# Peptides against a protein of PDB entry 1EMU: the designs that were tried, part 51

Target 1, 132 residues: chain A of PDB entry 1EMU
Amino acid sequence: PPYLKWAESLHSLLDDQDGISLFRTFLKQEGCADLLDFWFACTGFRKLEPCDSNEEKRLKLARAIYRKYILDNNGIVSRQTKPATKSFIKGCIMKQLIDPAMFDQAQTEIQATMEENTYPSFLKSDIYLEYT

## One batch from the design tools (peptide; made by RFdiffusion4, then SolubleMPNN)

Design b2_p17_1_s3 (from b2_p17_1, 9 letters changed)
Fold by OpenDDE base, seed 1:
Structure b2_p17_1_s3 (fold): chain B 132 residues (1-132), chain A 17 residues (1-17)
Amino acid sequence: as target 1 above (132 residues)
Amino acid sequence: EDDELIEEAIELGIKEL
C-alpha cells in the first residue's frame, strides 16, 4: 500500500495526495507547516517558464515567497535557511533577476530540514500510525 | 494577494510532481 512507500522515501510521501495531506496536518500540529508550503511553492515557481506574458506574475510570486518565508526572521523557513542563501534571494529580488532556480538552494535546505527532523517524526506520529 | 499567489504556486507544485 502507498503508506509503506511513504516510509521508504520523503519523495514518495510528497508524490501522494493523501500523504501530503497527512504530513501537512502533522506539520501544522508541530507549528511548521510553512516548511512544506514553502517547498511546494518553490516547485511551483520553478515550473513557471519565463516569458513576456508571465514576467510580471513571476516577479510578484517571487516577491510574495520572499516576503512570507525569507524576510520573516521569526519564521521557521527563515530560521532553517542559511544567511548566504537568504542574501542571494534578496539580491535577486532587488535586482529583479528572477531566475526559475533562484529558490533552489533554499528549497534544498528546507528539504534537508524535513528529512532530518519532521519526516522521521511523522513516521512515528499517531497520525501516520493510525492510518496504517 | 501574496497569499493567493503562493497558494496557486503550491497547487502547481503539487500537480507537477
Scores: peptide ipSAE 0.766, ipTM 0.946, DockQ to the pose 0.949
Fold by OpenDDE base, seed 4:
Structure b2_p17_1_s3 (fold): chain B 132 residues (1-132), chain A 17 residues (1-17)
Amino acid sequence: as target 1 above (132 residues)
Amino acid sequence: EDDELIEEAIELGIKEL
């Protein structure tokens, strides 16, 4: 069953709508749902191909992600990303250099945080265990 | 709205996987 695959890899968990739902519920209880939301937001952002017709929208989205997750020094995403990474993102925003990969390093760091902490904790949680 | 844009991006991200 899918829940067994979820325990084999974070990727398997995030590739399943039910898995995402349960994991996000767990993260909300832990006060760190922003980790997952940011991760998916970065993936969605990267999908947007830069072109004249969507430059304004891409800039607005980049700014939104920056303001919500990076600029908030009290947020879990900000706390789990390195200063140099956040500084680079800020630079991109200020210079309006909105490359599809501008959040890649931050996404990698947040993914590492989930792999090392929240994902293992989820597999030990009542939410997951009761589902199995 | 920032939240709306982010929500849209999240949905796109989920579909990508």
Scores: peptide ipSAE 0.765, ipTM 0.947, DockQ to the pose 0.938
Fold by OpenDDE base, seed 5:
Structure b2_p17_1_s3 (fold): chain B 132 residues (1-132), chain A 17 residues (1-17)
Amino acid sequence: as target 1 above (132 residues)
Amino acid sequence: EDDELIEEAIELGIKEL
């Protein structure tokens, strides 16, 4: 069953809509749903092909992600990303250099946080165990 | 507007996996 694959890797969990739903519910209870939302937002951003017709929209989205997750010093995403990483992103925003990969390092750092902390905790949670 | 843009990006991110 799918829930067994969820225990094999975070990637398997995030490839399943039910898995995402349960994991996000767990993260909300822990006050850290922003970790997952940021991760998916970065993935969505990276998949937007840069072109003349969507350049303004890509810039607006990059600014939105920056303002919500990086600039918020009290947010969990900001606390779990390196100062140099946040500085790089700020630089991209200020220069309006919106490369599809501009959030890659931040996404990697947040993914590591989830894999090392919240994902293992989820597998021990009542939410997951009662589902199995 | 920020929340709406982020929501759309999240949905796209989930779809791309």
Scores: peptide ipSAE 0.767, ipTM 0.947, DockQ to the pose 0.948
Fold by OpenDDE base, seed 3:
Structure b2_p17_1_s3 (fold): chain B 132 residues (1-132), chain A 17 residues (1-17)
Amino acid sequence: as target 1 above (132 residues)
Amino acid sequence: EDDELIEEAIELGIKEL
């Protein structure tokens, strides 16, 4: 069943709508749903192909992600992202150099945080265990 | 506006997996 695949890899969990829903519920209880939201926001951003028709939208989205997750000093994403990574993103925003990969390093760092902490904890949680 | 853009990006991110 799918829930067994979720325990094999974080990728399998995030490829399943039910898995995402349960994991996000768990993260909300832990006060760190922003980790997952940021991760998916970065993926969505990267999938937007640069072109004249979406240039303004891509810039606005990059700024929105930056303001909500990177600039928020009290946010978990900001706390789990290295200063050099945050400064690079700030530089891209200030220079309006909106490369599709501009959030890749931050997304990698947040993914590592989930892999090391919240994902293992989820597999031990009542939410997951009661689902199985 | 920021939240709407982010929500749309999240949805796109989920669909693109």
Scores: peptide ipSAE 0.766, ipTM 0.947, DockQ to the pose 0.949

Design b2_p17_1_s4 (from b2_p17_1, 9 letters changed)
Fold by OpenDDE base, seed 4:
Structure b2_p17_1_s4 (fold): chain B 132 residues (1-132), chain A 17 residues (1-17)
Amino acid sequence: as target 1 above (132 residues)
Amino acid sequence: EDDELIKEAIELGIKSI
């Protein structure tokens, strides 16, 4: 069953709508749902190919992601991303150089945080165990 | 609105996997 695959890899968990839902519920209870939201926001952002028609929207989205997750010094995403990574993102925003990959390093760092901390905790949680 | 843009991006991200 899918829930067994979720325990085999974070990738399997995030490829499943039910898995995402349960994991996000867990993260919300832990006060760190922003980790997952940021991760998916970055994925969505990267899927938007630069073109004349979406340039303004991509810039607005990049700024929104930056303001919500990177600039917020009290946020878990900000705390779990390296200063150099945040500085690079800030630079892109200030220069209005909005490459689809501009959040890749931050996304990688947040993914590592989930892999090492929240994902293992989720597999030990009542939410997951009661689902099995 | 920032939240709406982010919401759309999240939804797109989820659908893209």
Scores: peptide ipSAE 0.818, ipTM 0.970, DockQ to the pose 0.958
Fold by OpenDDE base, seed 1:
Structure b2_p17_1_s4 (fold): chain B 132 residues (1-132), chain A 17 residues (1-17)
Amino acid sequence: as target 1 above (132 residues)
Amino acid sequence: EDDELIKEAIELGIKSI
């Protein structure tokens, strides 16, 4: 069953709509749903191919992600990303150099946070165990 | 607008997996 695959890897969990839903519910209860939202936001952003027709929209989205997750010093994403990573993103925003990969390092760091902390905790949670 | 843009990005990200 899918729930067994979820326990094998975080990617298996995030590749399943039900898994995503349960994991996000758990993260919300832990006050750290922004980790997952940011991760998917970065993935979505990277999928937007830069072109003349979507340049403005991509810039607006990059700014939105920056303002919500990076600039907020009290946010969990900001706390779990390195200063150099945040500085790089800020630089991209200020220079309006919006490469599809500009959030990759931040996404990697947030993924590591989930792998090391929230994902293992999720597998021990009542939410997951009751589902199994 | 920011929240809507981020929501769309999240949805796109989920669909991409």
Scores: peptide ipSAE 0.819, ipTM 0.970, DockQ to the pose 0.961
Fold by OpenDDE base, seed 3:
Structure b2_p17_1_s4 (fold): chain B 132 residues (1-132), chain A 17 residues (1-17)
Amino acid sequence: as target 1 above (132 residues)
Amino acid sequence: EDDELIKEAIELGIKSI
């Protein structure tokens, strides 16, 4: 069953709508749902290829992600990203150089945080265990 | 506006997996 695959890799968990839902519920209880939301937001952003028709939208989205997750020093995403990574993102925003990969390093760092902390805890949680 | 843009990005990200 799918829930067994979720225990094998974070990727398997995030490739399943039910898995995402349960994991996000768990993260909300832990006060760190922003980790998952940011991760998916970065993935979505990267899929928006630069072109004349979406240039303004891409800039607005980059600014939104920056303001919500990076600029907030008290936020979990900000606390789990390195200063150099945040500085690079800020630079891209200020220079309006919005490359599809501008959040890649931050996404990698947040993924590592989930792999090392929240994902293992989820597999030990009542939410997951009751589902099995 | 920011929240809506982020929401759309999240949805797009989820669909991409």
Scores: peptide ipSAE 0.817, ipTM 0.969, DockQ to the pose 0.941
Fold by OpenDDE base, seed 5:
Structure b2_p17_1_s4 (fold): chain B 132 residues (1-132), chain A 17 residues (1-17)
Amino acid sequence: as target 1 above (132 residues)
Amino acid sequence: EDDELIKEAIELGIKSI
C-alpha cells in the first residue's frame, strides 16, 4: 500500500495526494506547514517558463514568495534558510532578475530540514500510524 | 494578492510531482 512507500522516502510521500494531505495536517499541528507550502511554491514557480506574456506574473509571484517566507524573520522558512541564500534571493528581487532557479538553494535547504526533522517525526505521529 | 499567487504556485507544484 502507498503508506509503506511513504516511509521509504519523502519523495514518495509528496508524490501522493493522501500523503501530502496527512503530512500537511501534521505540519500544521507542529506549526511548520510553511515548510511544505514553500517547497511546493518553489516547485510551481520553477515550472513557469519565462516568456514575455508571463514576465510580470512571475515577478509578482517571486515577490510574494519572498515577502511571505524569506523576508519574515519570525517564519520557520526564514529561520531554516542560510543568510547567504536569503541575501541572494533578495538581490534577485531587487534587480528583477527572476530566473526560474532563483529559489532552488532555498528549496534544497528547506527540503533538508524536512528530511532531517519533520518527516521522521511524521512517521512516528499518531496521524500516520492511525492511517496504517 | 500574495496569498492567491502563492496558492496557485503550490497547486502547480503539487501537480508537477
Scores: peptide ipSAE 0.819, ipTM 0.970, DockQ to the pose 0.948

Design b2_p17_2_s1 (from b2_p17_2, 11 letters changed)
Fold by OpenDDE base, seed 2:
Structure b2_p17_2_s1 (fold): chain B 132 residues (1-132), chain A 17 residues (1-17)
Amino acid sequence: as target 1 above (132 residues)
Amino acid sequence: SAVRDKISQEVIEELLK
C-alpha cells in the first residue's frame, strides 16, 4: 500500500495526495507547516518559464515567497535557511533578477530539514501509525 | 508527479491572492 512507500522515502510521500495531507496535518501540529508550503512554492516557481507574459507574475510570486517565508525572522523557514542563502534571495528581489533557480538552495536546505527531522518524526507519529 | 504539480499550483495561487 502507498503508506509503506511513504516510509521508504520523502519523495514518495510528497508524490501522494493522502501522504501530503497527513504530513501537512502533522507539521501543523508541530508548528512547521510552512516548511512544506515553501517547498511546494519553490517547486511551482521553478516551473514558471521566463518570458514576457510571465514576467510580472514571476516577480510578484518571488516577492510573495520572499516576504512570507524568508523575511520573517521568526518563521521556521527563515530559521532553517542559511544567512547567505537568504541574502542571495534578497539580492535577487532587490535587483529584480528573477532566475527560475533563485530559490533552489533554500529549497534544498528546507528539504534537508524535513529529511533529518520532521519526516522521521512523522513516521513515528500517531497520525501516521493510526493510518497504517 | 501530477499530485506534486497540483499542490504546487495551489500553493502559488494562495500566495498570489
Scores: peptide ipSAE 0.813, ipTM 0.974, DockQ to the pose 0.854; fails the geometry check
Fold by OpenDDE base, seed 1:
Structure b2_p17_2_s1 (fold): chain B 132 residues (1-132), chain A 17 residues (1-17)
Amino acid sequence: as target 1 above (132 residues)
Amino acid sequence: SAVRDKISQEVIEELLK
């Protein structure tokens, strides 16, 4: 069943609608749902191919991601990203250099946080175990 | 995956509101 695949890798969990829903519920209880939302925001942002028609949209989205997750010093995403990574993102925003990969390093760091902490805890949680 | 694409799009749409 799919729930066994979820336990094999975070990647498998994040490819399953039910898995994502349960994981997000768990993260909300832990006060760190922003980790997952940021991860998906970065994924979606990277998929937007730069072109004249979506330049405004991409800039707006980049600013939104930055303001919501990076600029908030008390937020879980900000606390789990390195200062150099956050400074780089800020620089991109200020210079309006909106490369599709500008959030990649931050996404990697947040993914590592989930891999090392919240994902293993999720697999031990009542939410996951009751589902199995 | 299709699921990941869908969720990513939903998150983006929420951010752009």
Scores: peptide ipSAE 0.812, ipTM 0.974, DockQ to the pose 0.876
Fold by OpenDDE base, seed 3:
Structure b2_p17_2_s1 (fold): chain B 132 residues (1-132), chain A 17 residues (1-17)
Amino acid sequence: as target 1 above (132 residues)
Amino acid sequence: SAVRDKISQEVIEELLK
């Protein structure tokens, strides 16, 4: 069943609607749902093809991601992202150099945080165990 | 995946509101 695949890899969990829903519920209880939302925001951002019709949207989105997750010093994403990574993102925003990969390093760091902490904890949680 | 595509778009749309 799908829930067994969720325990095999975070990738499998994040490819399943029910898995994502349960994981998000768990993260909300832990006060760190922003980790998942940021991860998906980065994924969506990277998928936007750079072109004239997307220029304004991409810049606005990049700024929104930056302001909500990176600039927020009290946020879990900001705390789990390295200073050099945050400064790079800030530089891209200030220079308006909006490369599709500009959030890749931050997404990698947040993914590592989930892999090392919240994902293993989720697999031990009542939410997951009661589902199985 | 289709699931990731859907959720990522929902997150983006919310951010752009």
Scores: peptide ipSAE 0.811, ipTM 0.974, DockQ to the pose 0.853
Fold by OpenDDE base, seed 5:
Structure b2_p17_2_s1 (fold): chain B 132 residues (1-132), chain A 17 residues (1-17)
Amino acid sequence: as target 1 above (132 residues)
Amino acid sequence: SAVRDKISQEVIEELLK
């Protein structure tokens, strides 16, 4: 069953709608749902192909991601990303150099946080165990 | 995956509101 695959890797969990829903519920209870939302935001952002027709949209989205997750010093995403990573992102925003990969390092760091902490905790949670 | 793409789009749309 799918829930067994969820326990094999975070990747498998994040490829399943039910898995994502349960994991999100768990993260909300832990006060760290922003980790998952940021991760998906980065994924979506990277998929937007840069072109003249969507330049303004991409800039707006990059700014939104920056303001919500990186600039907020009290947010969990900000706390779990390295200062150099946040500084790089800020630089991209200020210079309006919006490369599709500009959030890759931050996404990697947040993914590592989930892999090392929240994901293992989820597998031990009542939410997951009661589902199985 | 298709699921990941859908969720990503929903998150982006929310950010752009």
Scores: peptide ipSAE 0.812, ipTM 0.974, DockQ to the pose 0.855; fails the geometry check

Design b2_p17_2_s2 (from b2_p17_2, 11 letters changed)
Fold by OpenDDE base, seed 5:
Structure b2_p17_2_s2 (fold): chain B 132 residues (1-132), chain A 17 residues (1-17)
Amino acid sequence: as target 1 above (132 residues)
Amino acid sequence: SEVVEKISQEVIEKLLE
């Protein structure tokens, strides 16, 4: 069943709508749902192909991601990203150099946080265990 | 994946509201 695949890797969990739903519920209870939302935001941002017609939209989105997750010093995403990573992102925003990969390092760091902490905890949670 | 793409799009749209 799918829930067994979820236990094999975070990737498998995030490929399943039901898995994501349960994981998000768990993260909300832990006060760290922003980790997952940021991860999805980065993925979506990277998928937007740069072109003349969407330059303004991409800049707006990059700024939104930055303001919500990186600039918020009290947020869990900010706390789980390296200062140099946040500084780089800030630089991109200030210079309006909006490369599709500008959030890649931050996404990697947040993914590592989930892999090492919240994902293992989820597999031990009542939410997951009661589902199985 | 298709699921990731869908949810990513939803998250982006919410951020742009």
Scores: peptide ipSAE 0.802, ipTM 0.972, DockQ to the pose 0.826
Fold by OpenDDE base, seed 3:
Structure b2_p17_2_s2 (fold): chain B 132 residues (1-132), chain A 17 residues (1-17)
Amino acid sequence: as target 1 above (132 residues)
Amino acid sequence: SEVVEKISQEVIEKLLE
């Protein structure tokens, strides 16, 4: 069953809508739902191909991601990203150099946080165990 | 994946509202 694959890797969990739903519920209880939302935001941003028709949209989205998750010093994403990574993102925003990969390092760091902490905790949670 | 693509699109659309 799918829930067994979820325990094999975070990748498998994030490829399943039921798995994501349960994981997000768990993260919300832990006050860490922004980790997952940021991860998805970065993925969505990277998929937007640069062109004249979406230039304004991409800039607006980059600013929104930056302001919500990076600039917020009290946020879990900000606390789990390195200063150099946040500084780089800020630089891109200020210079309006909106490369599709500008959030890649931050996404990697947040993914590592989930791999090391919240994902293992989820597999030990009542939410997951009761589902199995 | 198809699921990641769908959810990612929903997340960014909310951020743009």
Scores: peptide ipSAE 0.801, ipTM 0.972, DockQ to the pose 0.843
Fold by OpenDDE base, seed 1:
Structure b2_p17_2_s2 (fold): chain B 132 residues (1-132), chain A 17 residues (1-17)
Amino acid sequence: as target 1 above (132 residues)
Amino acid sequence: SEVVEKISQEVIEKLLE
């Protein structure tokens, strides 16, 4: 069953709609759902290829991601990203240099946080165990 | 994956609202 694949890797969990829903529920209870939302935001942003028709949209989205997750010093994403990474993102926003990969390092750091902490905890949670 | 793509788009759309 799919839930066994979820225990094999975080990637497998995030490739399944039911898995994502359960994981997000768990993260919300832990007060760190922003980790997952930020991860998806970064993925979506990277997929928007630069062109004349979407330049305004991409800049607006980059600013929104920055303001919601990076600028908020009390947020879980900000606390789990390195100062140099946040500084780089800020620089991109200020210079309006909006490369598709500008959030990649931050996404990597947030993914590592989930891999090392919240994902293992999820597999031990009542939410996951009751589903199995 | 198709699931990741779908959810990513939903998250982006909410951020742009």
Scores: peptide ipSAE 0.801, ipTM 0.972, DockQ to the pose 0.850
Fold by OpenDDE base, seed 4:
Structure b2_p17_2_s2 (fold): chain B 132 residues (1-132), chain A 17 residues (1-17)
Amino acid sequence: as target 1 above (132 residues)
Amino acid sequence: SEVVEKISQEVIEKLLE
């Protein structure tokens, strides 16, 4: 069953709508749902191809991601990203240099946080275990 | 994946509201 695949890798969990739903519920209870939402935001942002018609939208989105997750020093995403990574993102925003890959390093760091901490904890949670 | 793509778009749309 799918829930067994979820325990094999985070990738398998994130490829399943039900798995994501349960994981997000768990993260909300732990006060760190922003980790997952940020990860999805970065993925979506990277897929937006730069062009004249997309410039305004991409800049607006980059600013939204920055303000919600990076600028908030009390947020879990900000706390789990390196200062140099956050500084680079800030620089891109200020200079309006919006490369599709500008959040890649931050996404990598947040993914590592999930892999090492929240994902293993999820597999030990009542939410997951009761589902099995 | 298809699921990741779908949810990513939903998250983006919400951020742009």
Scores: peptide ipSAE 0.804, ipTM 0.972, DockQ to the pose 0.816

Design b2_p17_2_s3 (from b2_p17_2, 8 letters changed)
Fold by OpenDDE base, seed 3:
Structure b2_p17_2_s3 (fold): chain B 132 residues (1-132), chain A 17 residues (1-17)
Amino acid sequence: as target 1 above (132 residues)
Amino acid sequence: SSVVEAESQKVIDELLS
Protein backbone atom coordinates (compact mmCIF):
# COMPACT_ATOMS: atom_id res chain seq x y z
CA PRO B 1 0.00 0.00 0.00
CA PRO B 2 1.03 3.63 -0.51
CA TYR B 3 1.84 4.23 3.16
CA LEU B 4 4.69 1.74 2.88
CA LYS B 5 6.16 3.76 0.03
CA TRP B 6 5.96 6.86 2.22
CA ALA B 7 8.34 5.21 4.66
CA GLU B 8 10.82 4.46 1.89
CA SER B 9 11.39 8.05 0.82
CA LEU B 10 10.24 11.61 1.41
CA HIS B 11 9.77 11.87 -2.33
CA SER B 12 7.17 9.12 -2.25
CA LEU B 13 5.38 10.80 0.63
CA LEU B 14 5.22 14.12 -1.18
CA ASP B 15 3.98 12.44 -4.35
CA ASP B 16 0.78 11.29 -2.65
CA GLN B 17 -2.19 13.47 -1.75
CA ASP B 18 -2.96 11.52 1.40
CA GLY B 19 0.68 11.50 2.36
CA ILE B 20 0.95 15.26 1.98
CA SER B 21 -2.21 15.79 4.01
CA LEU B 22 -1.03 13.66 6.92
CA PHE B 23 2.47 15.09 6.85
CA ARG B 24 1.14 18.66 6.82
CA THR B 25 -1.11 17.88 9.78
CA PHE B 26 1.88 16.55 11.66
CA LEU B 27 4.02 19.56 10.77
CA LYS B 28 1.29 21.95 11.91
CA GLN B 29 1.23 20.27 15.30
CA GLU B 30 5.00 20.72 15.46
CA GLY B 31 4.76 24.37 14.42
CA CYS B 32 6.77 23.85 11.25
CA ALA B 33 4.30 23.48 8.40
CA ASP B 34 6.11 26.32 6.64
CA LEU B 35 8.89 23.89 5.76
CA LEU B 36 6.56 21.97 3.49
CA ASP B 37 4.81 25.01 2.06
CA PHE B 38 8.14 26.63 1.27
CA TRP B 39 9.33 23.48 -0.47
CA PHE B 40 6.23 23.42 -2.66
CA ALA B 41 6.49 27.14 -3.31
CA CYS B 42 10.05 26.74 -4.54
CA THR B 43 9.06 23.85 -6.77
CA GLY B 44 6.21 25.81 -8.27
CA PHE B 45 8.33 28.90 -8.73
CA ARG B 46 11.08 27.03 -10.57
CA LYS B 47 8.57 25.59 -13.01
CA LEU B 48 7.27 28.98 -14.07
CA GLU B 49 8.87 29.60 -17.44
CA PRO B 50 10.61 32.96 -17.70
CA CYS B 51 9.00 35.03 -20.43
CA ASP B 52 7.74 38.53 -20.97
CA SER B 53 4.19 37.62 -20.00
CA ASN B 54 5.29 35.99 -16.73
CA GLU B 55 7.82 38.58 -15.59
CA GLU B 56 5.51 40.51 -13.30
CA LYS B 57 3.99 37.38 -11.81
CA ARG B 58 7.37 35.78 -11.20
CA LEU B 59 8.72 38.88 -9.48
CA LYS B 60 5.64 39.16 -7.31
CA LEU B 61 5.86 35.51 -6.36
CA ALA B 62 9.56 35.73 -5.59
CA ARG B 63 8.92 38.71 -3.33
CA ALA B 64 6.08 36.89 -1.60
CA ILE B 65 8.23 33.83 -0.93
CA TYR B 66 11.05 36.01 0.32
CA ARG B 67 8.88 38.09 2.63
CA LYS B 68 6.95 35.20 4.11
CA TYR B 69 9.68 32.64 4.63
CA ILE B 70 13.12 34.23 4.37
CA LEU B 71 12.68 37.71 5.84
CA ASP B 72 10.73 36.39 8.83
CA ASN B 73 13.56 35.90 11.31
CA ASN B 74 11.28 34.06 13.71
CA GLY B 75 10.11 31.60 11.08
CA ILE B 76 11.23 28.01 10.89
CA VAL B 77 12.39 28.38 7.27
CA SER B 78 14.58 31.34 8.12
CA ARG B 79 16.06 29.49 11.08
CA GLN B 80 16.84 26.45 8.93
CA THR B 81 18.48 28.27 6.03
CA LYS B 82 22.07 29.47 6.05
CA PRO B 83 22.83 33.19 6.22
CA ALA B 84 24.68 33.08 2.91
CA THR B 85 21.68 31.47 1.24
CA LYS B 86 19.30 34.08 2.60
CA SER B 87 21.68 36.86 1.58
CA PHE B 88 21.82 35.53 -1.96
CA ILE B 89 18.04 35.47 -2.21
CA LYS B 90 17.84 38.99 -0.80
CA GLY B 91 20.32 40.10 -3.42
CA CYS B 92 18.25 38.62 -6.22
CA ILE B 93 15.15 40.38 -4.94
CA MET B 94 16.88 43.73 -4.54
CA LYS B 95 18.46 43.51 -7.99
CA GLN B 96 15.26 42.12 -9.50
CA LEU B 97 17.26 39.27 -11.01
CA ILE B 98 14.67 36.55 -10.78
CA ASP B 99 16.34 33.39 -12.02
CA PRO B 100 14.21 30.23 -11.90
CA ALA B 101 16.89 28.61 -9.74
CA MET B 102 17.20 31.43 -7.20
CA PHE B 103 15.54 29.39 -4.42
CA ASP B 104 17.23 26.09 -5.25
CA GLN B 105 19.83 26.22 -2.49
CA ALA B 106 17.26 27.24 0.10
CA GLN B 107 14.95 24.46 -1.02
CA THR B 108 17.81 21.99 -0.75
CA GLU B 109 18.55 23.11 2.80
CA ILE B 110 14.90 22.89 3.83
CA GLN B 111 14.57 19.48 2.21
CA ALA B 112 17.60 18.35 4.19
CA THR B 113 15.99 19.63 7.37
CA MET B 114 12.86 17.62 6.65
CA GLU B 115 14.86 14.52 5.69
CA GLU B 116 16.92 14.65 8.86
CA ASN B 117 14.31 15.71 11.40
CA THR B 118 10.61 16.12 10.66
CA TYR B 119 10.23 13.29 8.15
CA PRO B 120 11.73 10.65 10.47
CA SER B 121 9.66 12.04 13.34
CA PHE B 122 6.54 11.81 11.20
CA LEU B 123 7.15 8.11 10.61
CA LYS B 124 7.23 7.64 14.38
CA SER B 125 4.16 9.80 14.99
CA ASP B 126 0.73 8.68 16.08
CA ILE B 127 -0.67 10.26 12.93
CA TYR B 128 1.29 7.97 10.65
CA LEU B 129 1.16 4.87 12.82
CA GLU B 130 -2.60 5.10 13.28
CA TYR B 131 -2.97 5.34 9.51
CA THR B 132 -1.05 2.11 8.97
CA SER A 1 4.53 14.67 -10.69
CA SER A 2 0.93 15.73 -11.06
CA VAL A 3 0.42 15.68 -7.29
CA VAL A 4 3.46 17.83 -6.58
CA GLU A 5 2.45 20.18 -9.35
CA ALA A 6 -1.06 20.55 -8.01
CA GLU A 7 0.08 21.16 -4.45
CA SER A 8 2.69 23.65 -5.61
CA GLN A 9 0.04 25.56 -7.51
CA LYS A 10 -2.15 25.73 -4.41
CA VAL A 11 0.66 27.19 -2.33
CA ILE A 12 1.53 29.70 -5.04
CA ASP A 13 -2.09 30.76 -5.37
CA GLU A 14 -2.24 31.42 -1.65
CA LEU A 15 0.94 33.47 -1.76
CA LEU A 16 -0.39 35.58 -4.60
CA SER A 17 -3.88 36.05 -3.19
Scores: peptide ipSAE 0.821, ipTM 0.973, DockQ to the pose 0.876
Fold by OpenDDE base, seed 4:
Structure b2_p17_2_s3 (fold): chain B 132 residues (1-132), chain A 17 residues (1-17)
Amino acid sequence: as target 1 above (132 residues)
Amino acid sequence: SSVVEAESQKVIDELLS
């Protein structure tokens, strides 16, 4: 069943609607749902290829991601990303140099946080275990 | 995947709303 695949990899968990739902519920209880939302935001942002018709939208989205997750020093995403990574993102925003890969390093760091901490904890949680 | 794409779009829509 799918829930067994969820225990094999975070990728499998995030590739399943039910898995995402349960994981998000767990993260909300832990006060760190922004980790997952940021990860999805970065994924979606990277898929928006730069072109004349996308310029305004991409800049707006980049700013929104930055303001919500990076600029907030009290947020879990900000606390779990390196200062140099956040500074780079800020620089891109200020210079309006919106490369599709501008959030890649931050996404990598947040993914590592999930892999090392929240994902293993989820697999030990009542939410997951009671589902199985 | 289609699931990841759907969730990504949902988050983006919320950010842009």
Scores: peptide ipSAE 0.823, ipTM 0.973, DockQ to the pose 0.871
Fold by OpenDDE base, seed 2:
Structure b2_p17_2_s3 (fold): chain B 132 residues (1-132), chain A 17 residues (1-17)
Amino acid sequence: as target 1 above (132 residues)
Amino acid sequence: SSVVEAESQKVIDELLS
């Protein structure tokens, strides 16, 4: 069953709608759902091709991601990203240099946080175990 | 994956709303 795949890797968990739903529920209870949403936001952002028709949308999206997840020093994403990483992102926003890869390092750091902490905890949670 | 893409789109839509 799919839930066994979820225990094999975070990637497998995130490739399943039910897995995402349960994981998000767990993260909300832990006060760190923004980790997952930020990860998805970065993935979606990187997918947008830089071109004239997307310039405004990409800038707006980059600013939104920055304001919601990076700028808030009390947020879980901000707390789990390195100062240099956040500084780089801020620089891109201020200079309006919106490269598709500008959030890659931050996404990597947040993914590592999930891999090392919240994902293992999820697999030991009542939410996951009761589902199995 | 299609699931990741769909979820990413949901998050982006919320951010841009």
Scores: peptide ipSAE 0.823, ipTM 0.973, DockQ to the pose 0.825
Fold by OpenDDE base, seed 5:
Structure b2_p17_2_s3 (fold): chain B 132 residues (1-132), chain A 17 residues (1-17)
Amino acid sequence: as target 1 above (132 residues)
Amino acid sequence: SSVVEAESQKVIDELLS
């Protein structure tokens, strides 16, 4: 069953609608759902290839991601990203240099946080175990 | 994947709302 694949990798968990739903529920209870939302935001942002028709949209989205997850020092994403990474992102926003890869390092760091902490905890949670 | 893409779009839509 799919839930066994979820235990094999975070990637498998995030590739399943039910898996995402359960994991988000768990993360909300842990006060760190922003980790997952940020990860998805970065993925979606990177997919938007630069062109004349989406330049304004890309800038707006980059600013939104920055304001919600990076600028907020009290947020879990900000606390789990390195100062140099956040500084780089800020620089991109200030310079309006919006490269598709501008959030890649931050996404990597947040993914590592999930891999090392919240994902293993999820597999030991009542939410996951009751589903199995 | 299609699931990741769909979820990403939902998050982006919320950010841009």
Scores: peptide ipSAE 0.823, ipTM 0.973, DockQ to the pose 0.828

